# Peptides against a protein of PDB entry 6PSE, part 37

Target 1, 78 residues: chain A of PDB entry 6PSE
Amino acid sequence: PSEEEEYARLVMEAQPEWLRAEVKRLSHELAETTREKIQAAEYGLAVLEEKHQLKLQFEELEVDYEAIRSEMEQLKEA

## One batch from the design tools (peptide; aimed at target 1 A41, target 1 (a further copy) Q39 Y43)

Design b2_p24_6_s1 (made by RFdiffusion4, then SolubleMPNN; from b2_p24_6, 14 letters changed)
Fold by OpenDDE base, seed 2:
Structure b2_p24_6_s1 (fold): chain B 78 residues (1-78), chain C 78 residues (1-78), chain A 24 residues (1-24)
Amino acid sequence: as target 1 above (78 residues)
Amino acid sequence: as target 1 above (78 residues)
Amino acid sequence: AEERERLRRAFEEIVARLRAEAAA
């Protein structure tokens, strides 16, 4: 039997005391996992913001680079 | 009473059928939340990599920009 | 770079834990 089937049988045959304990366990694990998910999302958002700021800086530098490149080309042609 | 206290009372007074259903519900939510947590983490890693690649591109452009700026300065001084 | 590495490790730890849990 799969672990899932075995677990399902355990739940079906379990006494109320075990079931209450299992609800408590699962609730705790869910709360922890949820907190970790939120934390991961918050980190991801922070990185996204940093990436965005870097992109803006990159685009500004591209503009400046093209300006100098164009001026340089004009100076070389004169 | 807090929602937590009310839930605790519900669990304590619940029949086995309700408890089994609650175990099933919590197990499902835990599985989903776990998957979402993994996805959030994987997404964050991807964004970190993208940011890193952008940083490398930015640094390359900075080098090119400084080269042209220096050459331009030399041309203007000559 | 250090912050990136810290974040990377944090995400990798989360992924690793979840994969281990899923494999158990």
Scores: peptide ipSAE 0.135, ipTM 0.788, DockQ to the pose 0.285
OpenDDE base, seeds 1, 3, 4, 5: peptide ipSAE 0.131, 0.132, 0.135, 0.136; ipTM 0.786, 0.787, 0.787, 0.789; seed 5 fails the geometry check

Design b2_p24_6_s2 (made by RFdiffusion4, then SolubleMPNN; from b2_p24_6, 13 letters changed)
Fold by OpenDDE base, seed 2:
Structure b2_p24_6_s2 (fold): chain B 78 residues (1-78), chain C 78 residues (1-78), chain A 24 residues (1-24)
Amino acid sequence: as target 1 above (78 residues)
Amino acid sequence: as target 1 above (78 residues)
Amino acid sequence: SSELEELRKKFEEIVKKIEEEKKA
């Protein structure tokens, strides 16, 4: 049987004491996993904000670059 | 009592059928939360890579900008 | 960026933990 089938059988055959312990275990794991998920989401948001700021800086530099390039082209043609 | 205390009491007083259902519920929620955690991490990594690529482009543009600025300065001084 | 690298490591650790859990 698959691990899932074996686990299912274990749950079906388990005594209340084991089941209560399993509920406690799963609750703990869920809480930890939830915390990790939230942390990952917060980090992802932070990176997005940093990327956004970098994009704004890049776009500003592009404008400045094109301005200088245009001025230089004018100077060379004169 | 706190929600935690009430839940603990519920688990302690629960019949095997309820406990099995709770194990199933928690297992499902854990699986979903785990998947969401993975997705958040994968997303964060993708954004990090995008930010890295943008940074490289920005640095390249900075080099080009300084080159043109320097050339323009030379043209104006001549 | 050092901060970017730290974030990368954190995300990689999260992914790694999940992969390990899947393998176990």
Scores: peptide ipSAE 0.146, ipTM 0.790, DockQ to the pose 0.299
OpenDDE base, seeds 1, 3, 4, 5: peptide ipSAE 0.128, 0.132, 0.132, 0.145; ipTM 0.783, 0.783, 0.783, 0.790

Design b2_p24_6_s3 (made by RFdiffusion4, then SolubleMPNN; from b2_p24_6, 12 letters changed)
Fold by OpenDDE base, seed 1:
Structure b2_p24_6_s3 (fold): chain B 78 residues (1-78), chain C 78 residues (1-78), chain A 24 residues (1-24)
Amino acid sequence: as target 1 above (78 residues)
Amino acid sequence: as target 1 above (78 residues)
Amino acid sequence: SAERERLRREFEEIVRRLERERAE
């Protein structure tokens, strides 16, 4: 049987004491995993914002670079 | 009583059928939350890599920009 | 990539949900 089927069987055959312990375990793991998910989301959002700011700076520099490059090219062609 | 205390009481007084249903519910929520956490982490890492690549491109462009700027400044001073 | 875009959309959905939950 798969681990899932074995676990399902265990839950079905378990005594109330085991079931209460399992509820407690799962509740704890859910709380921890939820916190970690929130932290991952907050961190990811911060990185997205940093990347966005960097992209704006890069685009501004590209405009300035192309302006100078074009001027230099015109001067060299004259 | 707090919701936590009420929930704890419910778990303590619950019949096996309720406990099995609660294990199933919590297992489902844990699986979903875990998947979401992993997805958030994977995307966060991807964004970090993109930000790093963008930073390298930005630094390269800065070098090129300063080179052209300096050359133009020298030409204008002559 | 298409996979990265999928992850982005999923991440943004998670973020939006979390922001709503935080605002409540």
Scores: peptide ipSAE 0.133, ipTM 0.786, DockQ to the pose 0.926
OpenDDE base, seeds 2, 3, 4, 5: peptide ipSAE 0.130, 0.130, 0.131, 0.132; ipTM 0.786, 0.786, 0.786, 0.786

Design b2_p24_6_s4 (made by RFdiffusion4, then SolubleMPNN; from b2_p24_6, 11 letters changed)
Fold by OpenDDE base, seed 2:
Structure b2_p24_6_s4 (fold): chain B 78 residues (1-78), chain C 78 residues (1-78), chain A 24 residues (1-24)
Amino acid sequence: as target 1 above (78 residues)
Amino acid sequence: as target 1 above (78 residues)
Amino acid sequence: MKAKEELRKKFEEIVEELREEEEE
């Protein structure tokens, strides 16, 4: 029997006191997991913002690099 | 009465059939929230990896830029 | 920028906690 089937049997055979305790447990776990989910999302967003800033810096450096490269090519051709 | 207090009363006064249904509901929501938390974490990791690769590219470009800048400075001084 | 390793660890901890919850 899968753990899920055993759990299902337990729930079906459980007394109200156990069921109330289980509702309380699950509610607590859900609240914690929800908090952690939100935290993970916030961290992901922060990293995304950092990546975006780095991308902008990279693109700026690319422009500067191409400018210098072009200037150098002009100097070498003269 | 806070919604939490009303819910607590509902749980305390509930029949076994309602409690079983609530356990099922909460179990489902917990599973979904857990999945979403994993997805958020996985996404965050992926973005971190992308940021790291971008940083490496940026650092490489910085080296190339400094090389050209130095060469150009030498050409201007000659 | 936050150190990649620190953020990675945080995400790994979140994933690990989730796996522990799935193994119960």
Scores: peptide ipSAE 0.115, ipTM 0.782, DockQ to the pose 0.262
OpenDDE base, seeds 1, 3, 4, 5: peptide ipSAE 0.106, 0.116, 0.111, 0.115; ipTM 0.780, 0.780, 0.780, 0.781; seed 3 fails the geometry check

Design b2_p24_7 (made by RFdiffusion4)
Pose (drawn by RFdiffusion4):
Structure b2_p24_7 (pose): chain A 78 residues (1-78), chain B 68 residues (1-68), chain P 24 residues (1-24)
Amino acid sequence: as target 1 above (78 residues)
Amino acid sequence: LVMEAQPEWLRAEVKRLSHELAETTREKIQAAEYGLAVLEEKHQLKLQFEELEVDYEAIRSEMEQLKE
Amino acid sequence: AAEEAEQEAIWERYEAAREANEAA
């Protein structure tokens, strides 16, 4: 019997005391995972934002580079 | 009276929580894998930005060297 | 109830931001 069918048998045939403990155990597991899930989403938004700021800082540097490069090309007529 | 024959509710609760826990785990993993992808993207971009900085300094100094 | 509403708002923002980033 696989661990899944063994567990299914346990839930359908275990006493109420065991069922109450499993409800309690899963309640803790769910609360912790919900906490981890939330922190992972917050981490995502933070790094998404960092990436966004870096993109803007990059495109700004592209403009400053083009301005200098444009002036240099003009100067090579001298 | 003896509504105390209620292991059926507990069994319903075990199943409900088991499913919620599974979906929450998928969402958590999915969220983590996406966070890693953004880090990878940001890394590539940071490398490109530092390249542009060096090139920018290269032609800021190459000009200004234009000196008469 | 308020903490759960905040958590749902964070998740909605995250999913919208993730889809917008993948579309780009």

Design b2_p24_7_s1 (made by RFdiffusion4, then SolubleMPNN; from b2_p24_7, 12 letters changed)
Fold by OpenDDE base, seed 5:
Structure b2_p24_7_s1 (fold): chain B 78 residues (1-78), chain C 78 residues (1-78), chain A 24 residues (1-24)
Amino acid sequence: as target 1 above (78 residues)
Amino acid sequence: as target 1 above (78 residues)
Amino acid sequence: SAAEAEEQAILEQYKAAKAEDEAE
């Protein structure tokens, strides 16, 4: 039997006291995992925003670079 | 009483059948939330890697820009 | 770009996840 099947049997045969304890345990773990999920999402969002800002800065620098490159090329041709 | 206190009372007074159902529900929700957490973490990591690559490109462009700027400044001074 | 579209999709997923969590 799989661990899942064994656990299912345990739940099926368990006394109320064990079941209440298990509900408490699972509720706690769910709350923690939910918090961790939210935190991961918030972190990911923050990184995306940072990446976006960096992209804008990169594009601005590209424009400035091309401007100087063009000016330099004109000076070298004259 | 808070919702948490009311829920705690419900669990305390619940019959085994309800408790087993609640264990099943919570187990399912925990599994789903765990999967979602992992997915969020994986996405966050991917974005971090992309940001890192963009940062490297930006830094390379900065070096190139400064090189041209310096050359241009030298030409203007001579 | 495709990369921007993917980034936007990820952004929406993060927003959706946050919204779901706030709704819970």
Scores: peptide ipSAE 0.096, ipTM 0.777, DockQ to the pose 0.051
OpenDDE base, seeds 1, 2, 3, 4: peptide ipSAE 0.086, 0.091, 0.076, 0.088; ipTM 0.774, 0.776, 0.768, 0.774

Design b2_p24_7_s2 (made by RFdiffusion4, then SolubleMPNN; from b2_p24_7, 15 letters changed)
Fold by OpenDDE base, seed 2:
Structure b2_p24_7_s2 (fold): chain B 78 residues (1-78), chain C 78 residues (1-78), chain A 24 residues (1-24)
Amino acid sequence: as target 1 above (78 residues)
Amino acid sequence: as target 1 above (78 residues)
Amino acid sequence: AAAEEAARAVLERFKAEKAREEAE
């Protein structure tokens, strides 16, 4: 049987004491996983913001670069 | 009592049928939350990679910009 | 943009779940 089927059978045949312990275990894991999920989401949003700011800086530098390139090309052709 | 204390009391006084249902509920929520966590992490990683590539491009452009700026300054002083 | 929406969706679900729990 799959691990899932074995686990399901265990739950069906389990005594109340084991079930209470399992509820506690799962509640704890859910709380931790929820915290980690939120942390991952917040981190992703922060990185997106950083990438956005970097993109703006890159675009500004591109404008400045093209301005100097154009001026230099004019000077070389004169 | 806090909701946590009330829930704890409910678990302690619950019948096996309720406990099995609660294990199933928590298992489902944990699976969903885990999937969402992984998804958020994967998206964050993708954005990090994009930001890294953009940073490399930005640094390359900075080098090119400084090279042209220096050359132009030399041409103006000649 | 897609990553932002995904991250926001995760956060909004969490907020909605917490708000429901507090309202009960």
Scores: peptide ipSAE 0.157, ipTM 0.800, DockQ to the pose 0.079
OpenDDE base, seeds 1, 3, 4, 5: peptide ipSAE 0.139, 0.134, 0.141, 0.141; ipTM 0.795, 0.793, 0.796, 0.795

Design b2_p24_7_s3 (made by RFdiffusion4, then SolubleMPNN; from b2_p24_7, 20 letters changed)
Fold by OpenDDE base, seed 2:
Structure b2_p24_7_s3 (fold): chain B 78 residues (1-78), chain C 78 residues (1-78), chain A 24 residues (1-24)
Amino acid sequence: as target 1 above (78 residues)
Amino acid sequence: as target 1 above (78 residues)
Amino acid sequence: SSEKEKEEEILKQFKEEKEKELKE
């Protein structure tokens, strides 16, 4: 039997005391996993903000680069 | 009583049939939340990869910019 | 920056939904 089938059988044959403990365990794991999910979302937001700031810096550098390139072209033509 | 205390009382007074159903419910929610956590992590990784590629492009542009700046300075000194 | 704004909104909504679930 699969682990899932074995677990299902265990749940079906379990006494109330074990079931209550399992509810408590699962509730705790759910809370932990939910917290971790929120943390992952917060991390994603932070990286997104960093990427945006980098994009702005890149665009500023592109403007400066084109300005110097244009000036250099003018100097070479003169 | 807090909702947590009320839930705890409900679990303590619950019959085995309810407890088995609750284990099933919590197992399902845990699986769903785990999937969502993984998805959030994958999204964060994707944004991180995009930021990394942008950083490489930015660094390449910085090199090109400094090269032109240096050439421009040489042209002005000659 | 419209794409970023959309991505931020998605992540914020996701966070808010899950924070509500934890506080309930």
Scores: peptide ipSAE 0.091, ipTM 0.792, DockQ to the pose 0.084
OpenDDE base, seeds 1, 3, 4, 5: peptide ipSAE 0.082, 0.094, 0.084, 0.075; ipTM 0.783, 0.793, 0.784, 0.780; seed 3 fails the geometry check

Design b2_p24_7_s4 (made by RFdiffusion4, then SolubleMPNN; from b2_p24_7, 11 letters changed)
Fold by OpenDDE base, seed 1:
Structure b2_p24_7_s4 (fold): chain B 78 residues (1-78), chain C 78 residues (1-78), chain A 24 residues (1-24)
Amino acid sequence: as target 1 above (78 residues)
Amino acid sequence: as target 1 above (78 residues)
Amino acid sequence: SAAEAEAEAVLERFRAAKAADEAE
């Protein structure tokens, strides 16, 4: 049997005291996992915003660079 | 009493059938939340890597830009 | 479980990357 099937059997055969403890355990883990999920999502969003701003700056610099490069090239060819 | 205290009392007074159902519910939610947490972390990591690469490209372009700018400035001053 | 272990590994990599980014 899979671990899942074995766990299911355990739950089915468990005494109330074990079940209460398991509910407590799962509730705790769920709360922690939820917190971690939110933190990861928030950080990811922040980084995405930073990346977006950086991208805009990069594109602006590219335009300026190409302008100067073109001017320089023209001067050299003349 | 807080919702937490009320829930705790419910768990303490619950019948085995309810407790088994609650274990099942919590297990399911934990599994889903865990998956979502992983996805959020993976996404955040990917964006962070992209930002890092973009930063390197930006810094390289900035150096090149300053080089051309300086050369152009020297030519204009001469 | 294996799924939990994988999840923890991903999170650890994420935390490490975050720490590195914040240090820059």
Scores: peptide ipSAE 0.234, ipTM 0.816, DockQ to the pose 0.848
OpenDDE base, seeds 2, 3, 4, 5: peptide ipSAE 0.215, 0.215, 0.230, 0.215; ipTM 0.807, 0.807, 0.815, 0.807

Design b2_p24_8 (made by RFdiffusion4)
Pose (drawn by RFdiffusion4):
Structure b2_p24_8 (pose): chain A 78 residues (1-78), chain B 68 residues (1-68), chain P 24 residues (1-24)
Amino acid sequence: as target 1 above (78 residues)
Amino acid sequence: LVMEAQPEWLRAEVKRLSHELAETTREKIQAAEYGLAVLEEKHQLKLQFEELEVDYEAIRSEMEQLKE
Amino acid sequence: SEEEKEENEEMLKRILEEKEEEEE
């Protein structure tokens, strides 16, 4: 029997004391995973923002580069 | 009376939590994999930005060298 | 790929929105 069918048999045939402990165990597991899930989403928003700021800082530098480059090309007529 | 024949509710709770835990895990993993992708994207962009900085300095110094 | 990224961003926002609602 696979671990899945063994567990299914345990839930449908175990005593209430065991069922209560499993409810309790899963409640802790769910609470912790919900905490991890939330931190992962926050981390995503943070790095998404960092990336956004870096993109702006990059496009700003592109404009400054073009301005100097444009002036140099003009100067090569001298 | 004996509504105490209620292992059926506990069994319903085990199943409910087991499903919620599974979906929460999927959402967590999915969120983590997306966070890693943004880090990879940011890394490529950081490398490109530092390249542009060097090129920018190269032609800021090449000009100014235009000195008369 | 763009659509997948938009969906992932919406999923992250939804998770935090649900967290704020639970805190309320």

Design b2_p24_8_s2 (made by RFdiffusion4, then SolubleMPNN; from b2_p24_8, 11 letters changed)
Fold by OpenDDE base, seed 3:
Order: structure tokens, then C-alpha cells, then sequence
Structure b2_p24_8_s2 (fold): chain B 78 residues (1-78), chain C 78 residues (1-78), chain A 24 residues (1-24)
């Protein structure tokens, strides 16, 4: 028998006291898991914003770099 | 009475059939929420890795930029 | 890069939205 089948049998044969305790346990775990899910999503969004800002800075530096490179090339060719 | 208090009373007064159904519901929601949490974490990690690679590229460009800037400055001062 | 970022952002926002709906 699979663990799932065994758990299903346990639930079917359980007394009300066990069932109430299981509801409480599952409710608690669900609340914690939900909090963790939210936290993971929030952190992911924060990192996305940081990456976006870094990309903007990188692109600005690329422009500045190419400007100086071009100026230097012109000076060397003259 | 708060919704939490009402739910608690419902659980206390519920018949075994309702409790079994609630266990099933909560188990399902927990499984789904867990999957979503893992997904959020995996995507967040991917973004972190991308940000890290971008940071390395940015730092490399900064080094190259300063090298050219310094060379240009030396040429102008001579 | 930009497309991937937008897709990732949308996914994370959807996860957050679903979580908020579950709290209501």
C-alpha cells in the first residue's frame, strides 16, 4: 500500500479528536507555507528590481565607454 | 466573534464527515501552496544568478573603462 | 533579458496575488 493509501485509511478510521488535531496541524502548516511562499515571491521581486537597476547602470556605462573609446580612436588616427 | 473564533467553533462542533472533508481540503491546499512556494523560490534563485552574472559583466566593463580613461588622461597630459 | 525579466516578474506577481486571495 502506498503512503497515500495508508494516510487515506487513517483519516477514514480516525476518531473526531484525531481529525480535529489534524485540521489544526494542516491549518498551521498551510499558514506557514503561505507565509514562506509570499516571502519567496517578495524577495524574487526585490532581486528583479535590483537586476533592472543594475542593467540600466550597465547600459549607461557602455555608452560612456564607447564614447571614450571612439574619442581615443580618433586621436590616434590623427 | 472573529472569523477565526467562528471557524474554531465549527471545527469543535463538526461531525466526523465534515472533519474528514476539511482534512482533505487542507491537504490539497497545502500541496498546491507548497508547489507554488517551491516555484517562487526557484524563479527567485534564477534571477539572483542572472543578477550575479550581470554584476560580473558590469565590473569587468568598469575595469576596461578605467583603463581607457586613464590612458586617455595620460595622452592629454603629455 | 528584458522579456525573461518581465515573464519572471509576472509569475512572481501572480503567486503573490494568489496568496492575497487565499487570505481573504
Amino acid sequence: as target 1 above (78 residues)
Amino acid sequence: as target 1 above (78 residues)
Amino acid sequence: MEKEKEEQKKLLEEILKEAEEEKE
Scores: peptide ipSAE 0.195, ipTM 0.816, DockQ to the pose 0.446
OpenDDE base, seeds 1, 2, 4, 5: peptide ipSAE 0.183, 0.194, 0.194, 0.183; ipTM 0.807, 0.816, 0.816, 0.807

Design b2_p24_8_s3 (made by RFdiffusion4, then SolubleMPNN; from b2_p24_8, 14 letters changed)
Fold by OpenDDE base, seed 1:
Structure b2_p24_8_s3 (fold): chain B 78 residues (1-78), chain C 78 residues (1-78), chain A 24 residues (1-24)
Amino acid sequence: as target 1 above (78 residues)
Amino acid sequence: as target 1 above (78 residues)
Amino acid sequence: MEAEKQRQIELLRRILEEARRAAA
């Protein structure tokens, strides 16, 4: 039997005191995991925003670079 | 009483069938929340790596930009 | 690249909002 099936059987055969303990355990883990999820999402969002700003700056520099390159090419031709 | 206190009382006074249902609910939510946490973390990591590469490219472009700027300045002076 | 970033931002924001509501 899979671990899932064994767990399911345990839940079905468990006494109320075990079930209450399991609810408590799961509630705690859920709360903790939820907090971690929030943290991960906040971090991801921050990094994504930073990357976005950097990309914009990079694109601006590319435009400036191409402008100077073009001007230089014109100067060489004249 | 707070919702937390009411929930605690409910768990304490609940019948086994309710407790089993609650275990099932919490297990499901925990699994889902865990998946979402992992997903957020993976996205954050990917963006972080992309940001790092972009930063390196930006710095290289800055160097190239200054080189062309300097060359252009020399051409104008000649 | 911009479109993908926006999609990711929206996803992360959604995750945040859902998590905050669940935690509150």
Scores: peptide ipSAE 0.124, ipTM 0.795, DockQ to the pose 0.463
OpenDDE base, seeds 2, 3, 4, 5: peptide ipSAE 0.118, 0.122, 0.118, 0.122; ipTM 0.794, 0.794, 0.794, 0.794

Design b2_p24_8_s4 (made by RFdiffusion4, then SolubleMPNN; from b2_p24_8, 13 letters changed)
Fold by OpenDDE base, seed 2:
Structure b2_p24_8_s4 (fold): chain B 78 residues (1-78), chain C 78 residues (1-78), chain A 24 residues (1-24)
Amino acid sequence: as target 1 above (78 residues)
Amino acid sequence: as target 1 above (78 residues)
Amino acid sequence: MEAEKKAAEEALRRILAEAAEAAA
């Protein structure tokens, strides 16, 4: 049997004391996992913002580069 | 009493059938929350990789820009 | 890039919204 089937059987055959302990365990794990999910999402959003700012800086530099390149090309052709 | 205290009392007074259902509910929510946590982490990692590539491109452009800027400055001073 | 960024942002915001709802 799969681990899932074995676990399901355990739950069905369990005493109330075990079930209460399992509810407590699962509630705790859910709370921790939820906190970690939120943390991961917040971090992802922060990185997205950083990437956005970097993109803006890149585009600004690209404009400046093309301006200088064009000016220098004109000077070389004169 | 807090909602947590009320829930704790409910768990302590609950019948085995309710406890089994609660284990099932919590297991399901934990599985979903875990999947979402992993998804958030994967998104964050992907964005980090994109940001890294963008940073490399930015640094390359910065080198090229400084080269042209320096050359043009030399031409203007001659 | 912008489309992917927006999609990722929406996904992350959805995850946060769902988490906030579950915590409320």
Scores: peptide ipSAE 0.180, ipTM 0.810, DockQ to the pose 0.527
OpenDDE base, seeds 1, 3, 4, 5: peptide ipSAE 0.173, 0.169, 0.177, 0.179; ipTM 0.805, 0.804, 0.810, 0.810

## One batch from the design tools (peptide; aimed at target 1 Q39 Y43)

Design b2_p25_1 (made by RFdiffusion4)
Pose (drawn by RFdiffusion4):
Structure b2_p25_1 (pose): chain A 78 residues (1-78), chain B 68 residues (1-68), chain P 25 residues (1-25)
Amino acid sequence: as target 1 above (78 residues)
Amino acid sequence: LVMEAQPEWLRAEVKRLSHELAETTREKIQAAEYGLAVLEEKHQLKLQFEELEVDYEAIRSEMEQLKE
Amino acid sequence: AAALEAELEAALAAKQAEEEAAAAA
């Protein structure tokens, strides 16, 4: 029997004391995972933002580069 | 009376939580994998930005060298 | 902020759709 069918048998045939403990155990597991899930989403938003700021800083540097480059090309007529 | 014959509710709770836990785990993993992708993207972009900085300095100095 | 939130939700929805398509296969 696989671990899945063994567990299914346990839930349908175990005593209430065991069922109460499993409810309790899963409640802790769910609370912890919900906490991890939330932190992972926050981390995503933070790095998404960092990336956004970096993109703007990059495009700003592109404009400054073009301005200097445009002036140099003009100067090569001298 | 004996509504105490209620292991059926506990069993319903075990199943409900088991499912919620599974979906929460999927959402967590999915969220983590996306976070890693943004880090990879940001890394590529940081490398490109530092390249542009060097090139920018290269032609800021090459000009200014235009000196008369 | 709202745009980044929309981007995150769209990316997670795309990963869910990919996993559902892989399970259907």

Design b2_p25_1_s1 (made by RFdiffusion4, then SolubleMPNN; from b2_p25_1, 14 letters changed)
Fold by OpenDDE base, seed 4:
Structure b2_p25_1_s1 (fold): chain B 78 residues (1-78), chain C 78 residues (1-78), chain A 25 residues (1-25)
Amino acid sequence: as target 1 above (78 residues)
Amino acid sequence: as target 1 above (78 residues)
Amino acid sequence: MEELKREFEEAMARMRAEEAAREAA
């Protein structure tokens, strides 16, 4: 039997005291995991915002670079 | 009483059939939330890697920009 | 950036370990 099947059997055969403890355990783990999920999402969003700002800076530098390149080409041709 | 206290009371007074159903519900929600947490972390990591690559590109462009700027200054002074 | 990367990698490692522990149970 799979571990899932064994766990299912355990739950079906368990006494109320064990079941209450399991509900408590699972509730705690769910709360913790939910908090961690939210935190991970928030961190991901922060990085995304930083990446966006960096992209804007990069695009500005590209414009400046092309401007100087064009000016330099004109100077060399004169 | 808080919702937590009410829930705790419900768990303490619940019949085994309800407790088994609650274990099943919580197990499902925990599995789903865990998957979502992992996905959130993977997304954050991916964005971070993209940001890192963008930073490298930005730094390379800065070097190229400074090189052209320096060359242009020399041409203007000649 | 490297610190944040490390933090995410550590978080992922923890999550995978927790998942593996659940699957192994």
Scores: peptide ipSAE 0.139, ipTM 0.785, DockQ to the pose 0.127
OpenDDE base, seeds 1, 2, 3, 5: peptide ipSAE 0.130, 0.142, 0.131, 0.146; ipTM 0.782, 0.785, 0.782, 0.787; seeds 2, 3, 5 fail the geometry check

Design b2_p25_1_s2 (made by RFdiffusion4, then SolubleMPNN; from b2_p25_1, 13 letters changed)
Fold by OpenDDE base, seed 1:
Structure b2_p25_1_s2 (fold): chain B 78 residues (1-78), chain C 78 residues (1-78), chain A 25 residues (1-25)
Amino acid sequence: as target 1 above (78 residues)
Amino acid sequence: as target 1 above (78 residues)
Amino acid sequence: MEALKAEFEAALAAMREEERRREEE
C-alpha cells in the first residue's frame, strides 16, 4: 500500500487522542505554511514593483541615450 | 470565547468521526496551501531573475551613455 | 538583489523539502 493508504488506515483506526493530536499538528503546519505563502507573495509583489520602477528608469535612459546618439551622429556627418 | 477557544473545545469534545473528517480536511488544505506557497516562491524567484537581468542591462546602458556623453563633451570643447 | 534571491531560493528549497517530506509520510 502507498504511504497515503497506510496513513488513511491509521486515521480510520486511530483513537480519539491520536486524532486530536493529529488535528493539532495539522493545524499548526497549516498556519505556518499559510504564513510562509503570504510572505512569499508579499516579497514577490515587492520585487515586481521594483522591477517595474527599474523598467521605467531604463526606458527613460534609453530615450536620453538615443537623443545623444542622434546628436553625435549628426555631428559626425557634418 | 475566541473562535480559537471554541474550536479547541470542539476538537476536545468531538467524536472520532468528526475528528477523522477534520484530519482529512486539514490534510487537504495543507496540501493546497503548500502548492500555493511553492507557486508564490517560484513566481517571486522568476521576477527576481528578470529584475536582475534588467539591472544589468540598465548598468550597461549607463556605461554606454556616459561614453557618448564624454565624447560629445570633448567635441564641444575642441 | 543577490541576497534577496538567496532568500527566495532558501524559502523555495524549504518548501520543496516540506512537500517531499509529506510525500514520504
Scores: peptide ipSAE 0.153, ipTM 0.788, DockQ to the pose 0.128
OpenDDE base, seeds 2, 3, 4, 5: peptide ipSAE 0.167, 0.172, 0.171, 0.167; ipTM 0.796, 0.799, 0.797, 0.796; seeds 2, 3, 4, 5 fail the geometry check

